# Peptides against a protein of PDB entry 3KDP: the designs that were tried, part 64

Target 1, 230 residues: chain A of PDB entry 3KDP
Amino acid sequence: PFLIFIIANIPLPLGTVTILCIDLGTDMVPAISLAYEQAESDIMKRQPRNPKTDKLVNEQLISMAYGQIGMIQALGGFFTYFVILAENGFLPIHLLGLRVNWDDRWINDVEDSYGQQWTYEQRKIVEFTCHTPFFVTIVVVQWADLVICKTRRNSVFQQGMKNKILIFGLFEETALAAFLSYCPGMGVALRMYPLKPTWWFCAFPYSLLIFVYDEVRKLIIRRRPGGWVE

## One batch from the design tools (peptide; aimed at target 1 F171)

Design b2_p29_3_s1 (made by RFdiffusion4, then SolubleMPNN; from b2_p29_3, 21 letters changed)
Fold by OpenDDE base, seed 1:
Structure b2_p29_3_s1 (fold): chain B 230 residues (1-230), chain A 29 residues (1-29)
Amino acid sequence: as target 1 above (230 residues)
Amino acid sequence: DLKETMEKILKEFEELIKKFVEYVNKNLE
């Protein structure tokens, strides 16, 4: 997310404080929950044929899969960002290169895509309004990530959701998101303004996409064992 | 060519966003 901000010179989609909340708040408990999740029998019981080569290949493939999921997650966040800005009159093409003028407090006549002028204060409100939905999008997408990470080869439908720690992690993550989104003072403290409840649903298509992607990936692995997708 | 292609992709993306915003406004608000 931060890399795209630098490359495209768009208004900041996610603040540093929000990033810290994601890394320290939302990711920690879910990560712990996954650590206590019982691995698939195949992962724990199959001895590597070649401990050095096969282990390295598997680690690389797993890392690549998580990298792909992370990219989809980022796309979901940016989609939400662009939707909110578009709703406020700033279309994606217009945002390219706008950062310099956007962040200049002395420029109070920045025009949106429809010719409306925006003061610095108004622009910052819109910018900070994007932080909360971006954060919420990450949380909602992480629901899917946590569910799919329970298994490597088996379908989620086969493994089920019996891990109480995982459920607690999902609850904690959601509760934190709700707290940061709706608690008074978060706009000043964390630059996260209150979010309309409808914006929670903006991430759902991406959660579904990740879920479908992972299920398809697993299906391919099951049908073609030893393929490049494993 | 690359710039034109990128602009085309961005325009398509904008149209998608507009449609989504319209959908949200009509059905969820």
Scores: peptide ipSAE 0.046, ipTM 0.643, DockQ to the pose 0.021
OpenDDE base, seeds 2, 3, 4, 5: peptide ipSAE 0.033, 0.028, 0.031, 0.031; ipTM 0.609, 0.604, 0.625, 0.602

Design b2_p29_3_s2 (made by RFdiffusion4, then SolubleMPNN; from b2_p29_3, 20 letters changed)
Fold by OpenDDE base, seed 2:
Structure b2_p29_3_s2 (fold): chain B 230 residues (1-230), chain A 29 residues (1-29)
Amino acid sequence: as target 1 above (230 residues)
Amino acid sequence: ELEKTMKEILELFKKLIEEFVEEVNRNLK
């Protein structure tokens, strides 16, 4: 998220330190859960032919899990960010390069995509309105990602939800999201304004798409072992 | 190596928490 913020020079969707703290806090338990998860029966049945390749596979799996989850989370968060700003009159194209003027407290006539002028205070309210749903979107996308990353080849329906640590991680993330979203004072402390319950569902279509995509991917892998989709 | 990586992550997490607390304190003032 921070890299896209710098490259696109858009208004900050969420404080960088807050993002990093939240991401590490929310991802740690799930990452541990994946580490303790029994390797798929197919992976375990492969006798370690080469200990060097097994370490490489584990590092590659960890790298893929962290990299893929992080990218999908960022994409989901930014999607929600752009939706909220678009609903408030700022189309994605208009946001490009707007950060400098957006963050300047002396500029009170920043125009949206429809020519409406926004004061600094109004802009900051909209910005802070994006913080909470961005975070919630990350959590909701994490639900899907954690479930799909549980298995490499097997369907979620085949493997089931046997990892109690994963379930606990999902609960912890949800509880943290609820706490940060609705606890009094979070708007002042973290600049996370209270979220309307409706926004929790904004990420669900995206999570569903990821879930469907991953199930299709796994289906293709099962049908064509060693294919380019792997 | 995993234990070392976990310790590094924990140290990084500690640093981030400290920065977070500082940010919260700045926002509360």
Scores: peptide ipSAE 0.018, ipTM 0.354, DockQ to the pose 0.016
OpenDDE base, seeds 1, 3, 4, 5: peptide ipSAE 0.013, 0.013, 0.015, 0.012; ipTM 0.351, 0.321, 0.358, 0.339; seed 3 fails the geometry check

Design b2_p29_3_s3 (made by RFdiffusion4, then SolubleMPNN; from b2_p29_3, 21 letters changed)
Fold by OpenDDE base, seed 3:
Structure b2_p29_3_s3 (fold): chain B 230 residues (1-230), chain A 29 residues (1-29)
Amino acid sequence: as target 1 above (230 residues)
Amino acid sequence: ELKETMELILSLFKELIDNFVKLVNEKLT
């Protein structure tokens, strides 16, 4: 999000403090919970890996998989961001290069795509209105990410949801997201204005996409051991 | 107000961590 903000010179889609809350708040507990996940049922049937060759390949594959998931996550967030701005009169094309004028407190007549003038205060309200749903979108996508990270090869349905710590992690990140979205004062503290409950559902297609993608990937790995997908 | 809000957030995180630790202990026993 921050890279696109710099490159495209668009209004800031997600605040730096909010990004920190994602990294330290929503990701930490789930990540720790994965350490307590039960070993895959097929681990004992695998031959010992060559630590020199197989480790490097596996690390690259993991990095690519996480990179792809991260891209889907970012796309979900930006989709939500552009929808909200479009609903407020700012079409995506109009946002390109707008940051300089958007952030200038002395310019109170920035025009939207329909010729409506926006004061600095009004623009900041719209900007902060985007932060919360972007954040929530990230959290909802992280549900799928956390679930798929339980296993490398086995389906979630085969492995099951026996890790209570993982389940707790899902509830914890959701509760944190709800707290940051609806607690009084978050608009001032984190630049996150209250979110309409309907926006929680906007991320579900992306979560489903990630889940389906990973299940298909794992299915391919199971059917074609040693393939390029593994 | 900002300080109070931050303290509230920190207290919530602490509670969540404590609950997490409790759950971990229950899982390990």
Scores: peptide ipSAE 0.012, ipTM 0.294, DockQ to the pose 0.052
OpenDDE base, seeds 1, 2, 4, 5: peptide ipSAE 0.000, 0.000, 0.006, 0.000; ipTM 0.188, 0.220, 0.237, 0.157; seed 1 fails the geometry check

Design b2_p29_3_s4 (made by RFdiffusion4, then SolubleMPNN; from b2_p29_3, 20 letters changed)
Fold by OpenDDE base, seed 4:
Structure b2_p29_3_s4 (fold): chain B 230 residues (1-230), chain A 29 residues (1-29)
Amino acid sequence: as target 1 above (230 residues)
Amino acid sequence: ELKETMEKILSTFFKLIKEFVELVNKRLE
């Protein structure tokens, strides 16, 4: 998000403090949960042909898959960002290069895509309105990410959800998102204004995409043992 | 209320995913 903010010169989609909350508050607990995840049944039963080379290849394939998932997560966040700004009159194309004028407090006549003028205060309200839904979108996408990460070959439903720490992580992320979104004073403290409950659903298409992607990947692995997709 | 709503959303989401997986499996059998 921050890199796109710099490269595209768009209004900041997610505050630095919020990013820190994601990294430390939402990502760490899930990461720990994965360390305590029970070994996948097929992994436990399958002996590697070559423990050194097969492990390395598998790690590379896993890292590639996670990279793709991360990209989908980022796209989900930016989708939410663009939807909110579009609803407020700022089309995506108009946001390109707008950052300089957007952040200038002395410019009170920044025009949206429809010619409406926005004061600095109004622009900041809209910006801060984007922060919370972006964060929530990441959390919702992380629900899918956490669930799919427990398995490499088996479907989530085949392996089951027995890891209590993982479940706790899901609830912790959700609780943190709710707290940051609806607790009084968060708009001032963290630049996160309250969001409508409907915004929780904005990420669902991307969560579904992640699940579909992972299940299809796993299905291919099951049908083609030893394939490059593994 | 929010917690309950989130739990319902999550449960519905997983239900849909389960149905999807089952559908895919049925088509591939």
Scores: peptide ipSAE 0.006, ipTM 0.261, DockQ to the pose 0.127
OpenDDE base, seeds 1, 2, 3, 5: peptide ipSAE 0.000, 0.000, 0.000, 0.000; ipTM 0.229, 0.252, 0.225, 0.261

Design b2_p29_4 (made by RFdiffusion4)
Pose (drawn by RFdiffusion4):
Structure b2_p29_4 (pose): chain A 230 residues (1-230), chain P 29 residues (1-29)
Amino acid sequence: as target 1 above (230 residues)
Amino acid sequence: SSTTFFFLILASILLSIGFFILFSYFMEH
């Protein structure tokens, strides 16, 4: 988001104070939760790991959290900023520029895609209404994430969901976000504004895509263990 | 206001289910 904020001079979809709600808020508990994960094989049957090679974090990993499942998480994140604004007037393209004027506190008279003229706090209350649910489609996608960052070889149907804690992390992560968006206060404190029902289910095809993509990966590997995918 | 209450109630129910599941984990251990 902060990257395109520079590219398409677009209204900032995801705000800063909004970001210290992911890893400090919703994300904490779900992550702590993996540490409670049983194995995937006789680990005490493999030679010991090797401090020089096979590191904790590596090429093959960053190529995943950043290069892959990372992007599909954003395509879902933007897609609803694109919806929050068009369902409220600003059909996408009439956005490719606004910021310069948009962020102006004096230009209270700005054309949307119909003619309607918005003030400052009038449209910002939509910009923050834009954060508030980017901050969700993020939490929504992290369901499909917290469930495939669960295993690294086994299908979720081979390992199952016996992690009676990780599931808590879900119920928490999600509900925490709702509370962070409906309590009389989170708006005037965090630029968090209540959402309309239709609004939550945005990232859903995307969460489910992240999900399906990861499952198919693991399969391939287990069918071709020396092959390219692994 | 009704929709806000609905979501708050729903979130509370979901959170309670989560705590129940978490408690069941502690009962087994």

Design b2_p29_4_s1 (made by RFdiffusion4, then SolubleMPNN; from b2_p29_4, 21 letters changed)
Fold by OpenDDE base, seed 5:
Structure b2_p29_4_s1 (fold): chain B 230 residues (1-230), chain A 29 residues (1-29)
Amino acid sequence: as target 1 above (230 residues)
Amino acid sequence: DEEIKKALEEAEKLLEKGKEILEEFYEEN
């Protein structure tokens, strides 16, 4: 999110505190769950012929999976961000390069895509309105990530959701998202304004995309062991 | 379970520290 913000010079879609909440709150549970499941899966599979090389391969596979999932998460968040801004009169093309004027408190006549002038305060309300949906989008996408992390090579449909850590992670992320979205004072403290419940569903296509992507990846790994995707 | 609980507690502490640092940064900026 931050890199795209710098590159595109668009209004900030996600606050730094919210990023920390994602990284430390939502991403840690998946990471821990993966570490435990990998340990369990590696214990249940044949004795590692070479524990040093197998650990390195495993770390690379995890890093690649997280990198790809992180890109899809970012795309989902940005989609939600652009939809909200478009609903408020700012089309995606108009947002490019707008940051300088957007963040200037002395400019109170920033025009939207329809020629409506926005004060600094109005712009910041819209910006902060985007923070919560962006975060919630990440959480909803992480539901799919948590579910897919349970299985390294097998389909989620084959192993089911028996991992208590994974289930706990899903509830924790959802509870955190609900707390940050609806708790009074979060608009001031975290710059996260209350989210309309309908926006929770905006991320579902991306969660499905991650799920399909991972199932396809696992299918490829099963059909071509040792291929470029391993 | 105990190691997970410790890791979660450490994560929560890091989150709180991160929040404090960010709040200080936002109050100064």
Scores: peptide ipSAE 0.006, ipTM 0.257, DockQ to the pose 0.023
OpenDDE base, seeds 1, 2, 3, 4: peptide ipSAE 0.005, 0.005, 0.000, 0.006; ipTM 0.248, 0.240, 0.239, 0.257; seeds 1, 2, 3 fail the geometry check

Design b2_p29_4_s2 (made by RFdiffusion4, then SolubleMPNN; from b2_p29_4, 20 letters changed)
Fold by OpenDDE base, seed 1:
Structure b2_p29_4_s2 (fold): chain B 230 residues (1-230), chain A 29 residues (1-29)
Amino acid sequence: as target 1 above (230 residues)
Amino acid sequence: DEEIKRVLEEAKKLLEEGKKILEEYLKEN
């Protein structure tokens, strides 16, 4: 998310502290859960013929999986960010290159896509209003990603939700999201303003799409073992 | 199992450190 912010010169979609909350609070427990579940599924089923090479391959596969999950999460967060800003009059195309003027406190007449002028204070309120939904979107997408990543080949319907650590991780990240979204003072401390409950559902279509995509991918892998999709 | 336990323990430590940093930040602001 931060790299896209720098490259696209858009208003900051997610604050540094919020990013830290994601990295430390939401990603770690799920990551540990996935590491355990992958280790059980891939390592325990086959005695490592060569412990060193098989461990290295597994670590690389885990690293790639985390990278892909992070990218999917970022896409979900940015989707929510762009939806919120669009609802406030800032279309995605208009946001490109707007950061310099957006962050300038002396410019109080930044125009949205419809010619409405926004004061610095109003812009910052909208910016900070995006931080919480972005974070919540990441959490909601993580629900899907965690459920999906349980297996490389099997459907979620086949393996189920038996990992207690995963379930704990889902509750922890959800509780953290609720705390950061609704606890008094978070708007000042973390630049996360209270979120309307409806925004929790903004990520659901995206999570569903990811779920469907992965189920289709897994179905293809099962039908064509050894194909280019593995 | 031992390596996974070590990684889990390290991750728990990192989480605890992260929570402390967050708590300190929340106290300062």
Scores: peptide ipSAE 0.000, ipTM 0.229, DockQ to the pose 0.023
OpenDDE base, seeds 2, 3, 4, 5: peptide ipSAE 0.000, 0.005, 0.000, 0.000; ipTM 0.229, 0.228, 0.234, 0.227; seed 3 fails the geometry check

Design b2_p29_4_s3 (made by RFdiffusion4, then SolubleMPNN; from b2_p29_4, 20 letters changed)
Fold by OpenDDE base, seed 2:
Structure b2_p29_4_s3 (fold): chain B 230 residues (1-230), chain A 29 residues (1-29)
Amino acid sequence: as target 1 above (230 residues)
Amino acid sequence: DEEIERALKLAKELLEKGKEILEEFKKEN
């Protein structure tokens, strides 16, 4: 997320504090849940034929899977960000290169895509209004990722939600998202303004896409074991 | 700098709480 912000020179979609909350709060429990499930699944199914190569391959596969999932999460967050800004008059094309003027406190006449002028305070309200939905979108997408990553090869529908750690992780992430979104003072402390409940549903299409993507991926892996899609 | 320091403090507190929860879960299982 931060790299796209720098490269595109757009207004900050996610605050630094919120990034830290994601990295430390939302990603930690999922990572631990996945580490436990992998340990259980690897212990049950295959004695490593070659412990060194199989461990390295597993670590690389995990790293690639997490990297791809994280990229899809970021795309979902950015989509929500662009939708909110577009609803407020800032089309994505207009946001390119706008950061310099956006962050300048002395410029109070930044024009949107429709010629409406925005004060610095109004721009910051819109920016901070984007932070919470971006975060919530990541959390809702992470629900899908957690459920998906539970099973390396089997469909989620076949194994069900038997992992108590996964369920706990889902509740923890949801509770954290609710706390950061609705707790009084979070707008001042974290620059996360309260989220309209309707915005929670904006992430659901992306969660569904991730579910479909992973089920298709797992189907391909089952049909072609050892393929590049692993 | 103060915002970063507050963020880092909050992050550390969250990390510590997360570790405590993990340790409790390890003791129960």
Scores: peptide ipSAE 0.009, ipTM 0.297, DockQ to the pose 0.056
OpenDDE base, seeds 1, 3, 4, 5: peptide ipSAE 0.000, 0.008, 0.000, 0.009; ipTM 0.231, 0.300, 0.228, 0.309

Design b2_p29_4_s4 (made by RFdiffusion4, then SolubleMPNN; from b2_p29_4, 21 letters changed)
Fold by OpenDDE base, seed 2:
Structure b2_p29_4_s4 (fold): chain B 230 residues (1-230), chain A 29 residues (1-29)
Amino acid sequence: as target 1 above (230 residues)
Amino acid sequence: DEEIARVLEEAKRLLEEGREILEEFLKEN
């Protein structure tokens, strides 16, 4: 997310502290849960023909999976960010290169896509309004991603939600998201303004799309083992 | 901006190191 912010020179979609909260708080327990499930799945799989190569392949697959999940989460967050800014008059195309003027406290006449002028204070309110929904969107997308990652080849519906660590991770990240979103003082401490409950549902269509995409991917892998889709 | 980027890179590095330590711990246990 930060790389896109730098490359696109858009207003900051997610605060630095919030990024740290994601990395340390929301990703840690899910990562542990996935590591345990992977270990259990690997134990149930046939003894590796070559333990060294199979271990390296597993480490690469885990690294790739985490990288892909992180990218999907970032895309979900950015989607929510762009939706909120568009609702406030800033279309995505207009945001490109706007950061320099956006962050300048002396410019109080930044125009939106419709010619409305925004003061520095108004812009920062909109920016900080995006931080909480971005974070919550990542958490909601993580629900889908964690459920998806539970099964490499089988449908989630076939294996069910048996991993207690995964369930605990889902509750923890949800509780953290609720705490950061609704605890008094988070707007000052983390620049995360309170989230309207309706915005929790903004990520659900995206999570559903990811879920459907992964189920289709798994279906293709099951039908064509050894294909490029793995 | 450069300072924020440096702090973020350092935080990412620490997180990666922490992840490696955790992975090693999980391999030993």
Scores: peptide ipSAE 0.000, ipTM 0.236, DockQ to the pose 0.030
OpenDDE base, seeds 1, 3, 4, 5: peptide ipSAE 0.000, 0.005, 0.000, 0.000; ipTM 0.231, 0.231, 0.241, 0.228; seeds 1, 3 fail the geometry check

Design b2_p29_5 (made by RFdiffusion4)
Pose (drawn by RFdiffusion4):
Structure b2_p29_5 (pose): chain A 230 residues (1-230), chain P 29 residues (1-29)
Amino acid sequence: as target 1 above (230 residues)
Amino acid sequence: SNTVSVVTVFVVFFVFFVVLVFVMYFLYN
């Protein structure tokens, strides 16, 4: 978001104070939760790892959390900022520029895509209404994430969901977001504004895409263990 | 057994999420 905020001079979809709600808020518990994960094989049947090669974090990993499942999480994140604004007037393209004027505290008279003229706090209360659910489609996608960052070889149907804590992380992560968006306060404290029902289910095809994509990866590997995918 | 575990979790979680969304919006109004 902060990247395109420079590219398409677009109204900032995801705010800063909004970001220290992901890893400090919703994300903490779900991540702590993997540490409780049983194995995938006789680990004490493999040679010991090798401090020089096969590191903790590596090419093949960053090529996944950043190059892959990372992008698909954003395409879902933007897609609802694109919905929050058009369902409220600003049909996408009439956005490719606004910021310069939009962020102006004096230009209280700015055309949308119909003619309607918005003040400052009037449209910002939509910009923050834009954060509030980018901050969700992010938590919504992290369901499909917290469930495939669970295993690295086994299908979720081969390993199952016996992690009676990781599941808590879900219920928490999600509900925490709702509370962070409906309590009388989170608006005037965090730029968090209540959401309309239709609003949550945005990232859903995307969460389910992240999900399906990862499952198909593992399968390939288990069919071709020396092959390219692995 | 693993398949049942996965289905149960997903269904329960989804239902909970749907209920949560409508309950929170109703309490807001």

Design b2_p29_5_s1 (made by RFdiffusion4, then SolubleMPNN; from b2_p29_5, 23 letters changed)
Fold by OpenDDE base, seed 4:
Structure b2_p29_5_s1 (fold): chain B 230 residues (1-230), chain A 29 residues (1-29)
Amino acid sequence: as target 1 above (230 residues)
Amino acid sequence: DNEKNVKEVFEKYLKWLKELVEKFHKELE
């Protein structure tokens, strides 16, 4: 998000503190939970043909898969960001290069896509209104990630939800998201204004996309053992 | 046992986070 902010010169979609909350609050506990996940039934039955080579290949494939999923997560967040800004009169195309004027407190006549002028204060309210839904979108997408990361080969339907720590991680992320979204003072302290409940649903298509992507990937792995998709 | 430990850590984290947010809120007012 921060890189896109710099490259595209768009208003900041997610604050630095919120990013830290994602990294420390939403990513760490799930990662720990996955470390305690029960081993895949197929992994426990597999003997490495060549431990050194097989480990390297698996690590590379896992890294690529996570990279792709991470991109989908980012797209989900940006989608939510662009939807909110569009609803407030700023179309995505209009946001390109707008950052300089957007962040200038002395410019109080920044025009939206429809010619409406926005004061600095109004722009910052809209910006901060985007932070919470962006964050929540990431959390909701992470639900899917946590579920699918339990296995590399087996479907979620086959492996099931056995890890209590993972389930707790899902609740933890949700509780943190709710806390940051609805606790009084978040708009001032973290620049995260309260979230309308409807915005929780903006992430669902992307969560579904990740889920479908991973299930298809796993299906390919099951049908073609030892393929490049593992 | 692991669930209890994670829960405890999480509760501590949330408490800390709440305190931090309240502190920042007070400082910004």
Scores: peptide ipSAE 0.012, ipTM 0.289, DockQ to the pose 0.046
OpenDDE base, seeds 1, 2, 3, 5: peptide ipSAE 0.000, 0.000, 0.005, 0.000; ipTM 0.169, 0.171, 0.265, 0.258

Design b2_p29_5_s2 (made by RFdiffusion4, then SolubleMPNN; from b2_p29_5, 21 letters changed)
Fold by OpenDDE base, seed 5:
Structure b2_p29_5_s2 (fold): chain B 230 residues (1-230), chain A 29 residues (1-29)
Amino acid sequence: as target 1 above (230 residues)
Amino acid sequence: DNVKNVLDVLKKFLEWLEKLVKDFYEKYL
């Protein structure tokens, strides 16, 4: 998010506090929970692998897969960000290069895509309004991400959801997201203003996309053992 | 030239995204 902020010169979509909340609040418990996930049902039936070559390849492939999932996750966050800004009159194309004027407190007549003028205070409210939905979108997308991370080859439907800690993590991150989104004073304390409940649904297509992507990937692995997709 | 190319790609992406956002908004919100 911060790199896109710099490159595209757009208003900051995600604040430092929200990043910290993701890293410390929503990612830690789920990440730890994955350490307690049971091995795949077929793991003990697999042929011995070459420890010198296969381990390195697998680590690279895992890294690439998580990188792709991370990109989809980021796209979901940005989608929500752009929808909210568009609802407030700022179309995505208009945001390109707008940051300099957006962040200037002495400019109180920044025009939106429809010619409406926005004061600095109004712009900052809109900016901070985007932080919470971006964060919530990340959490919603993480629902799918956490579920798929528990297996490498087997479908989620085949492996099941046996890890109670992972399930707890899903509820914990959701509860944290709800708390940060709707608890009074969060706008002042954390610059995370309340969002409309409908914004939670903006992330669902991306959660589904991640889920479908991983299931397709796993299906390919099952049909073509030893392929580069593994 | 490389920077310009990147900006052009970003512009096209944003135009595409704008269309996607509008379509989504009109259909679901």
Scores: peptide ipSAE 0.020, ipTM 0.295, DockQ to the pose 0.020
OpenDDE base, seeds 1, 2, 3, 4: peptide ipSAE 0.011, 0.011, 0.010, 0.010; ipTM 0.250, 0.241, 0.232, 0.246

Design b2_p29_5_s3 (made by RFdiffusion4, then SolubleMPNN; from b2_p29_5, 24 letters changed)
Fold by OpenDDE base, seed 5:
Parts: C-alpha cells; structure tokens; sequence
Structure b2_p29_5_s3 (fold): chain B 230 residues (1-230), chain A 29 residues (1-29)
C-alpha cells in the first residue's frame, strides 16, 4: 500500500497505525495458529527425495503463493478505498498525482471529479474515513487467507476446520476490527473513523477470489504433482 | 522509462477500476 502511494501519488489509503494494528493485532494470532495446524496428509509427511533441493524449491513456492495472496489482499483494500473515495466524489483516475495538493494545508479548493471544492480538513476527514474500511477489508480477506493456509495440497473441504486456535483467531481479528471501527474515540486516537456496516461486505468478492484461487491451485497440484504451482 | 511504463499501467488499471467501481455502485443502488 505504501509503495503504491509513493508511485501513484495518491492519498494515503492506510495509515501507519492501521498497519501496526494489522501486524500486531490481526496477524499474530493467526500466524501462531498455523504452528499448531496438523499435518495435512501422510503424503506431506514423506521426506523429500532430495533434502537439499526439494526443501528450497518448496520454500520458494510457498513464498510465491503467499506473495500472490498478499497482492490479492492489497487489491481488495485498494478497491474498497477507491469505492469510498468515488462515493465522496473522487474517481480513481482523478486521484493520480493528487497527493501533492491533497496534503497541502494551504490549498483549500482541491476539486473532486465533479468540480466540488474540498478544504484541507474535509480532505483529511475523507482520507481517514478510508483507513478503517481498508483495515476491515484486510480482515475480511484474511478470513479466506487463514482458512486456506491450513493446507497446502488438500481442499479446505477435505481438511476441515479442526484447528480451534485458527477459529479463535478469526473471531479475535473480527472483534478487533469491530472495536477499532465502532468504539468511540478511535477516530481521534487512531484516525480510524466509524465504518458503515455495509462496507464489511465490499471485500467479500476478494475473499471469495482468494478462496477460489487457492482451491484451483490445490486442484492443479493434486492433478500434477511436482508442478511449479505448489 | 520504467517509471513511465509503470505509471501507464497504473493509469490503465485505474481506468478499469473506475469502470468496475461504477458498476459496483450501480449494483448497490
């Protein structure tokens, strides 16, 4: 998110505080839960044929898969960000290069896509309004991510939801998201303004996309063992 | 040159996204 902010010169979609909340609050318990995940299958318990090469290849493939999922998560967050800004009059294309004027406290007449002028204070309100939805979007997308991380080759439907710690993690991150989104004073303390409940559903297509992506990936792995999609 | 290419790709993506956002907004109304 921060890299895209720099490259595209758009208003910052996700603040440092929200990043910290993700890293320390929402990701920690799920990450720990993965350590307690049971072995996927007896096939996964088999030793690699070549411990030196096969381990490195597997680690690389895992890293690539997580990278792809992370990209989908980011896209989901940005989608929500752009939808909210569009509802406030700023179409996605109009945001390109707008950051310089957006962050200038002395410019109080920044125009939106419809010619409406926005004061600095108004712009900051809408910017901070985007922080919470972006965060919530990440949480919603993480629901799918956490579920798929339980297995590498087997379908979620085959492995099931046996890890109680993972289930707890899903509720914990959701509760944290709700707390940060709706607790009075969070707008002042964390620059996370209250979110309309309807925005929780904005990320669902991306959660589904991650789920489908992983199921398809796993299906390919099962049909073509030793493929580079693992 | 690479930066310009990235900006071009981003612009095209954002134009596509704008269309998607509009369609999504219409679907929500």
Amino acid sequence: as target 1 above (230 residues)
Amino acid sequence: ENKENVEKVLKEYLEWLEKLVKEFHEALE
Scores: peptide ipSAE 0.022, ipTM 0.339, DockQ to the pose 0.022
OpenDDE base, seeds 1, 2, 3, 4: peptide ipSAE 0.022, 0.008, 0.007, 0.019; ipTM 0.408, 0.256, 0.228, 0.325

